# Ledger of designs, part 334: peptides against a protein of PDB entry 6DSZ

Target 1, 361 residues: chain A of PDB entry 6DSZ
Amino acid sequence: NYVVTAQKPTAVNGCVTGHFTSAEDLNLLIAKNTRLEIYVVTAEGLRPVKEVGMYGKIAVMELFRPKGESKDLLFILTAKYNACILEYKQSGESIDIITRAHGNVQDRIGRPSETGIIGIIDPECRMIGLRLYDGLFKVIPLDRDNKELKAFNIRLEELHVIDVKFLYGCQAPTICFVYQDPQGRHVKTYEVSLREKEFNKGPWKQENVEAEASMVIAVPEPFGGAIIIGQESITYHNGDKYLAIAPPIIKQSTIVCHNRVDPNGSRYLLGDMEGRLFMLLLEKEEQMDGTVTLKDLRVELLGETSIAECLTYLDNGVVFVGSRLGDSQLVKLNVDSNEQGSYVVAMETFTNLGPIVDMCV

## One batch from the design tools (peptide; made by RFdiffusion4, then SolubleMPNN)

Design b2_p29_2_s4 (from b2_p29_2, 16 letters changed)
Fold by OpenDDE base, seed 3:
Structure b2_p29_2_s4 (fold): chain B 361 residues (1-361), chain A 29 residues (1-29)
Amino acid sequence: as target 1 above (361 residues)
Amino acid sequence: SARQAEIEAQFLRKDREEDLERLTEKLLS
């Protein structure tokens, strides 16, 4: 009787940090194919709390905190288009993951987008947006009392969306997206009307961005707006302010992931296809009227890690590097560089045994 | 290893972004 110990998946395809187990706990959530791992970040390291099996590969995993919730809820979308909102509940020693809402958001019509599934949550928790199919933007209204995730589609004129995010500080839910047309890549914004189930004109657009513009980062207030990351350039736009940098160092390898360090969006981690870790810094300028504006963008090389599929800042300069291709890592950002000029020190390495097909028996 | 655990314990101190702030200051200098 060879008990084939089904090896647990080790390749990381998503990670998020937030307050999922409690308002006070800092959690690291890791998606490994069909498996969700929940950790508490402690002074002693990562403490495992719970593992959850999902009915399919996790394609989207986002924490969000609706108004009046004391802790974050977790939105998950699987590659089979099963959506759920999960809540952590502890009662003494009993730990339960409660499904607050669920639904299948698959359409019978539409071409699945080549860039895969994108799931985003409005910062004000008014809706979830899904780019699943070309020419469609799916909206899931967030209602506390609704156990069934109902979605509707809005037609996008822009058929080839590269990336999309909800912007911060918008009266109506507003998406910002990079799209490609025959003329190149562009950035556009739309307001999303839940009532009319349509797009309205957004606050701004930027035509003819870098040809390889691949990522949108929504920047929180006070800056607002978005960062657009390309192969050669990083640009900021908020409708009023435009700023672009082209640091030569980022041209060497494509940036593939990012994570916000600060709640105010002053710092971001960037990871490239070579495993280089960067800090993107937003320098603020305080105007005489007290308005904070973006003065400059800086990119600094921190060091090298495993090739990140996802990055998440934890605390005290500790970063989780979720890797699909290599070993995942906990790394420390040090004040002083080593002899090689690296600020990155590996604290812990999580061996990636490769793509384990979870045989759901 | 015990040494690794000590390193981890030193680094995962909640509420001390001091090192990151110092790093950031250094990077901005």
Scores: peptide ipSAE 0.347, ipTM 0.788, DockQ to the pose 0.602; fails the geometry check
Fold by OpenDDE base, seed 5:
Structure b2_p29_2_s4 (fold): chain B 361 residues (1-361), chain A 29 residues (1-29)
Amino acid sequence: as target 1 above (361 residues)
Amino acid sequence: SARQAEIEAQFLRKDREEDLERLTEKLLS
């Protein structure tokens, strides 16, 4: 019996930060193919807590906190459309990952989207949204008492969705998405009616955005709205305010990932295909009535890292750079640049041994 | 190791949230 010690996957395909183990613990969760690694962020660095094997490649991994939960729950969707909601439970030294709910959300009909699986959670935890198939938006209502994840589909007129997010501060769950039609790329919003299982008209739309608009970032209150990232431009829209910038520095390489630094959405990390790390800054303007509006957008080059598949801000200017193609890194953002103008210092590097070819013998 | 101590010094120190703020101020200046 050759125990082929299956080499553990090292390529990172997702990462999230939140409070999964407790309300007080800051956690880093890393998806490596079928493996979930759970760390506690400590003053001493990353402390490994648990590793979990999943029954498939992790395609979506999102933390969320339903009303009345003391800590975050974890939503996972696999590439085989197995969905689960996981809870961390510790009893003394015993650590269990409990499946609170599960389900298979595969449809018998539909064309799998060429841009892959998108999974999003409403900020108010009313529903999970899934773009799995062209022309369909799948909704999983979040109900605490339901151990079975039941989903329904809403038909999308927009067949080619590029990216989609739930917006913040909406009375009803509202999606914002970039889509492509024969006329170009556009941004649209829809309200999602759980009751009627249909879309209602959303608060705003923006036709004819940049041709290479690829990512939507939902911006928390007080700003609200969304950021649309393209190849050449970054735009903000909230229905009332529109702002666009076209910093020449982002034209050099496509931005491929982002992460929010601040709970209020004032700062974001951006990573491009060359491993450049940027800070996107939302400059606030306080109005006389106490309302906060967006004054300007700025993009600043921080430095270079491994090519990020995912980014997550931890604490104290420490960023985890999850890489699929290269080594993952913990990096520190410094106040002062080095001689090369970089604000980024590598703290730790995690060797990527490449794709584990599961040789199914 | 000195490197480990340096890494430890960078995690979960409230005093260094100021560093990111100072960086941000510098980037906005």
Scores: peptide ipSAE 0.318, ipTM 0.765, DockQ to the pose 0.761
Fold by OpenDDE base, seed 4:
Structure b2_p29_2_s4 (fold): chain B 361 residues (1-361), chain A 29 residues (1-29)
Amino acid sequence: as target 1 above (361 residues)
Amino acid sequence: SARQAEIEAQFLRKDREEDLERLTEKLLS
């Protein structure tokens, strides 16, 4: 019996930072195909805490904190449409990952979307939204006492959704999405009614955005609204304010990844297909009434990294660069640029051995 | 190693993002 020691997956397909192990611990969670790695971020570096095998490729991994929870819960959706909500429990030296809720959210009828699975969580933890199939938006209501994840579908008239997020600061759960039709790409919003299980008209829309608009970033309060990232432009819209920039530097390579640095959404990291790391800056304008509005958007090149599949800011200017195609990295953002004008220094590199080809021999 | 200690020193400084703030200020200037 040759126990082929199955090589552990090394390609990163998702990462998230939050407080999963405790309220006080900062965690880095890394998805590597079917494997979840949990680290504590310490002054000494990344401390491994637990590795968890999942019953399928992790397609969505999001931390969220329902009201009354002391720490974050983890939502996972697999490529086989198995959904779960996980909780970390520690009792002395005993570490348990507990499934608080689970369910299969596969539909028997539907065209799987070509752009893959999108999973999003309402910032107020009212629901999870899933774009699994064209023309459908799946909703999982979040209930603390429900061990079974029940979902329902809402029909989307927009068949080709490119990206979708929940907006912040909305009375009702509100999605913002980029979609494509024969006339081009557009941005639209819908309110999600849990009661009626339908969409209501959202607060705003923007028709005819950039043809290659590919990502939506929901911006927290006080700004609210969304950032739309394209090939040539970055736009902000919140219903009242529209602002667009077209920095020449982003035209060189497609932005493929983003991560929010600040809870208030003032800074984002952006990664492109060439491994360039940018900072997107939201400049504030404080109004006389104490409201904060967006003054301007800026994009600054920080340096180069591995090609990011996912980015997550940790702390103290340290960023985890999760790479599927290359080596993952811990990088430091420095105040001063090096001789090449880079603010990025690689701290640690994690060798990517490539995809585990499940050769069923 | 001295390099490892330097790397470790660059990790988590709870509530101290001074370097990132300074970087941000520089980028906005």
Scores: peptide ipSAE 0.349, ipTM 0.734, DockQ to the pose 0.679
Fold by OpenDDE base, seed 1:
Structure b2_p29_2_s4 (fold): chain B 361 residues (1-361), chain A 29 residues (1-29)
Amino acid sequence: as target 1 above (361 residues)
Amino acid sequence: SARQAEIEAQFLRKDREEDLERLTEKLLS
């Protein structure tokens, strides 16, 4: 009896950091196809805590903390449109991952979007937004008492959404998205009314962004607004301030992932298709009235890693590089560059053995 | 191993983002 031990998936398709196991613990959560791995970041490194099998490939994985929760909850959406909200519970040595809420959010009618599934959470935890199908924005209201995830659709006039995020610091939940029409790519905002189940006009728009604008980063307060990343340019807009840079170094390869380093959105890590790791810096200008505005944007090459599918800053200049195509890595950001001019040193490498063909027999 | 101990020593320095701050200062200079 050759027990073919089914090889565990090694390709990373998502990662997130937060406080999932407790309010005090820093966790790294890694999605590997149908598998969720939970680690505690310790002074001694990554400590594995739990592995969880999911019913289907993880397509969205986001941590969020509703008002009055002591720790983060985990939202997962699978490629088969099964949604759940998970809570970590520990009682002595017993560790349970509890489903707080679940639901299937598949629509009977709709064309799946070519850019795939996008799942986003309002920073104030009022709702989850899903772009699953062209011309539809799905909303899951977040209610503590509801064990069943109920969703509704709002029609989008913009049929070709490239990326979408919720903005910070908005009285109503507000989305910012890049979309394409026959005139090019544009950025638009909408307020989401839960009551009326419709979009209202958002605070700002930016027409005719770069033709290859592909990512939206929502920037926390005090800056607010969004960063739009293209092939050749990075732009910031918050309704009042506009700033664009076109650093030649980003033209060499497409930026494909990002992660916020600071809670205040002063620094971001960017990864490109060649495995280059960048820091995006937001330079502050303090106004006489105490308001903070964006002075400038800078992009600096840190070094080279595996091609990142996802990035997450942990602590003390340590970054997890989740790779689908190559080996995932823990890397250290150093103050001083090495002989090659790199600020990146690989601490640990996790071998990627390629896609597990889950032959469901 | 000494390398493992070195790796371990790099985690959970909550108060010591000093290296990242210094790196940032260097990159901005």
Scores: peptide ipSAE 0.381, ipTM 0.790, DockQ to the pose 0.717

Design b2_p29_3_s1 (from b2_p29_3, 17 letters changed)
Fold by OpenDDE base, seed 5:
Structure b2_p29_3_s1 (fold): chain B 361 residues (1-361), chain A 29 residues (1-29)
Amino acid sequence: as target 1 above (361 residues)
Amino acid sequence: AAAQAAAIAAAFAAKVDEEEYLKKLAESL
């Protein structure tokens, strides 16, 4: 019996940072196909805590903290549409991952979207939103007492959604999305009514954005609104303020991932298809009435890393670069550039052995 | 170049309390 020790997957397809093990611990969670790796971020680096086998490839992995929870909960959706909410529980040396809720959210009817599965959580933890199929938005209401994740669909008139996020600071859960129609790409917002199980008109829209607009970033308060990333431009809109930049440096390669650095949404990391790492900066202007408005957007090249599938800022200028195509990295951001003009230093490299070719023997 | 360095520096200067953690992390790697 050759126990073919199946090589553990090494390609990273998702990463998140939060407080999953405790309220005080900073965690890095890494999705590697069907495996979830949980680390504590320490001054000494990444301390492994637990590995969890999932019943399928992880497609969505998001941390969230409902009101009254002491630590973050983990939402996972698999490529086979198995959804769960997980809690970390430690009792002495015994570590358990508890399933708080679970469900299968697959529909019998629907065209799977070409841009894949999108899963988002309302910042106020009212619902989870899923774009699984063209022309449908699935809603999972978040209820603490419900161990069974029940979902309903709302019909989207917009059949070709490129990306979608929940906005911050909205009275009702509000989505912002980029979609494509025969006239081009556009941005639209909808309020989600849990009561009526329908969309209401959102606060704003922007027709005819950049043709290659591919990514939505929801911006926290005090700014609110969203950033739209294209091939050639980065735009901000919140209903009242519009601002666009077209820095030539981003035109060379498509931005494919992002991560918020500051809780207030002042800075974002951006990664492109060439492994270039950028900082997007939101410059503030304080008005005489004490309101904070967006003055300008700025993009700065930090350096080069492995091609990021996902980015997550940990702490202290340390960034985890999750790579599917190359080696994942722990990198440090420096204030001063090195001799090559880079602000990025690799601290640790995690060898990627490539996709486990399931040799169906 | 100086404006870029200043912007990057300003982007990281808000993280001064993070320097000690970075030092410890760098020493542990």
Scores: peptide ipSAE 0.021, ipTM 0.449, DockQ to the pose 0.059; fails the geometry check
Fold by OpenDDE base, seed 1:
Structure b2_p29_3_s1 (fold): chain B 361 residues (1-361), chain A 29 residues (1-29)
Amino acid sequence: as target 1 above (361 residues)
Amino acid sequence: AAAQAAAIAAAFAAKVDEEEYLKKLAESL
């Protein structure tokens, strides 16, 4: 009699920071397989507020704030293609998570992409984009009053998309993606027409990027554009400016996750497969016309953590390191190094009891 | 090492002051 004590999942699949419980509260949301954990970030640490069971493994978890909302809404997509938009409501001691919208976005026809599910939200909250299947980009228009998440597909000529993001500061929703073809990996942009349900030519492209280019980071204004992370290089491109660095330190292990620290996109955390934590810095140059341009990119090693599946900056140099393979951590980034030369100090460690094997019973 | 420390210090100089952060946290509670 194996009493399978249904241990709560401890492996972290995703994490996001925002203002979900209120406009003022800073929240950490953690996805652990089918469980969503909601914390308030406090001076004393993480205060648990709510745990929510989801109808399937969480594959996408993103906070977004539509126009006229005082706080963030949560988009969740499960591995079974159940999509929902959640709102936190509190009335006294009563805490409710309300489903504003839901839908199943599964297609009957399509090859699931080998790189898994990608879900992205337009920074202006015009749409959600989903790369679920090769050669298709699914669009969920965001409207305030629709409780039913309706989606349509746009055909992608690029069959092997590695990563995709919506860009900032675009008149129309614009995606930037890394794709692979027989000639190598490339970066391309498309404008997404909601009206015509098609792609238009995007503002820029970059052919023949690094062979192992794996991640796209959309950079907010004033810089705009995107960062492309590879095995050996980090590249910035915004259509007008191109800048690449190849710091030897990143070549030692593959960068696997990132998180924006500053709202203006001047700093990013990077985590690699060895649990090394880096800071990527975007150095500003003010032009004579008052425009801000990217002067340089710099990468600094901060220290070591558990191998991050996801990273999220909680402010005040506190970072949550969500780990699937190891213990998740709350870490402090210090200005001064410790005796070992590390700028990272573990504040709290959350024991990972191992992957919850979905025992398909 | 000194250059790295300076770079890291510069990276952290753009942090919200701890007191301001704590104040914001307290206001959010």
Scores: peptide ipSAE 0.121, ipTM 0.649, DockQ to the pose 0.055
Fold by OpenDDE base, seed 4:
Structure b2_p29_3_s1 (fold): chain B 361 residues (1-361), chain A 29 residues (1-29)
Amino acid sequence: as target 1 above (361 residues)
Amino acid sequence: AAAQAAAIAAAFAAKVDEEEYLKKLAESL
């Protein structure tokens, strides 16, 4: 029996940052197929803490902090619809990953969506939302005492959802999504009623967005609302304010991932299919009443990296570029450009050895 | 770069008893 030591997966399919190991530690969590790698971000670089094998390919990986938790919990959904909430626990030298809750969220009936699995968490940690199947939005209520992840479906009239996020600053959990119909792509919002297990009318909608609108970014307070990213345009909407830009530079390649830099949503990293890294900036206008409104959107080309599947800003201008197609990287963002006009410097490169063919021998 | 990648890889070679973790995960399901 040749135990072919199955080569560990190197292609990154997800990454998140937060405070998973402790309230004080900054962590980078990397999903590599069935493997979860946990790092502590230090001044010296990434310190590995633990690797965890999952019972399937990680499809969703999100950190969240319920009220009264001292550190973040980790939500994982696998491609086989196994869901869990994980907690990091350390006792001396003993490190355990505790399953706080678990469940299978597969439906017997439904067409799996062509745009894949989407998992989102309400910023106030009231629920998890899942777009698994066309015409269905699955809700997992978050209850601290519930070890069993129970889900229910809400019917979506919109059968072809492209992307969905929970909005910030909403009294009720509110989703914002891009969908396609025969007339084009549109943005809509719904409030999610846990009590009635239905959608209520959301605060706003935007019909006939860009035909290739592909991503929704929920913007934190004080701005609120959402950013919609297309092939040629970036738009902001919060119900009261609409703003659109069409910078020619983004037309050259499709933006495929994003990550928030500032907690207040003033800056976002954007990665495209050519490995170009951009900064999206939300320019503030302070009103006389002390309210903050969006004045303008600006996009700046920072430089080039590996083609990002996922991006995460760590700290001090350090960004992790998780790549599926190329080598993952730690990069430094500089204030000043180099001689080539790049603000990006590669600090570390993680060789991608290609897809592990799961040969079930 | 190769040495740091090797050190990262070597740090992951610490046998977390995958079997015990998988067993605990399975017992929690």
Scores: peptide ipSAE 0.000, ipTM 0.276, DockQ to the pose 0.020
Fold by OpenDDE base, seed 2:
Structure b2_p29_3_s1 (fold): chain B 361 residues (1-361), chain A 29 residues (1-29)
Amino acid sequence: as target 1 above (361 residues)
Amino acid sequence: AAAQAAAIAAAFAAKVDEEEYLKKLAESL
């Protein structure tokens, strides 16, 4: 009897940081297929707190804090369209993960999007947005008293959405997305009306962006707006300010993930398909009226890591590199480069034993 | 090199901004 100990999944397919276990704890949450691992970030490293089995592959994992919550809640969407909002509750030594709300958000009719599931949360926690199917944007209103996650669809005229985010600092929930049509790739914004269950015209659009524009980063205030990352260019737009850079260094490999370092959105980590780690810098200019505007964008190569599926800045220059293809890492960013000119030092490596081929027994 | 060092040094200063941001967020609530 070879007890094939079903090897726990080691490939990371998502990671997020926030305050899930308490208001004070900094957590790292790691998605490994059907498993959620919860850590507390400490000066000594990652302290494991809980592992949670999910009834499906985790496709979306996002932390959010509704008004009046003391700590973050966790939104999870599985690849089978099971949605839940989870709360961490500790009572002495007993740790419970409570399902605050759940629902299935699968549509009977729709073409699953080729770029996969996208899940986003409004920064003001008014709604969750889901791009599951071409030509549809699904909205889950966030209501504290609702144990059942109810969703509705809004028709999206743009059939080929590449990436989508909610913008910051918008009176109404506003999405910004990259889409492709026969003329190329474009950026558009829509306001989402919960009341009317429709899109209204957003504050801005940018037609004819880079042909390989693949990522949208919503930028917090005071800058606001969005960063659009392509193969050759990085652009910023907020309706009033436009700025583009085309650093040759990013042309070598596609940027595939990002993570905000500063709460104000002045810096972002970028990871590419070769495992190169970059810092994207937003240089501020203070106007005479006290308005902060973007002066310039800069990209700097920090070093090399495992190929990141996801990146999470933790604290004190420590970054978690979640890898699907290679070993996940804790790395430290240093002010001074090493002898090889790298600002990245591996602190810990987590062996990836490869994809668990679900052998359908 | 100096600009890279400044960018990375600013990464460590982010801790102060996060506390201040959380403080401002708490004060705005």
Scores: peptide ipSAE 0.022, ipTM 0.439, DockQ to the pose 0.045; fails the geometry check

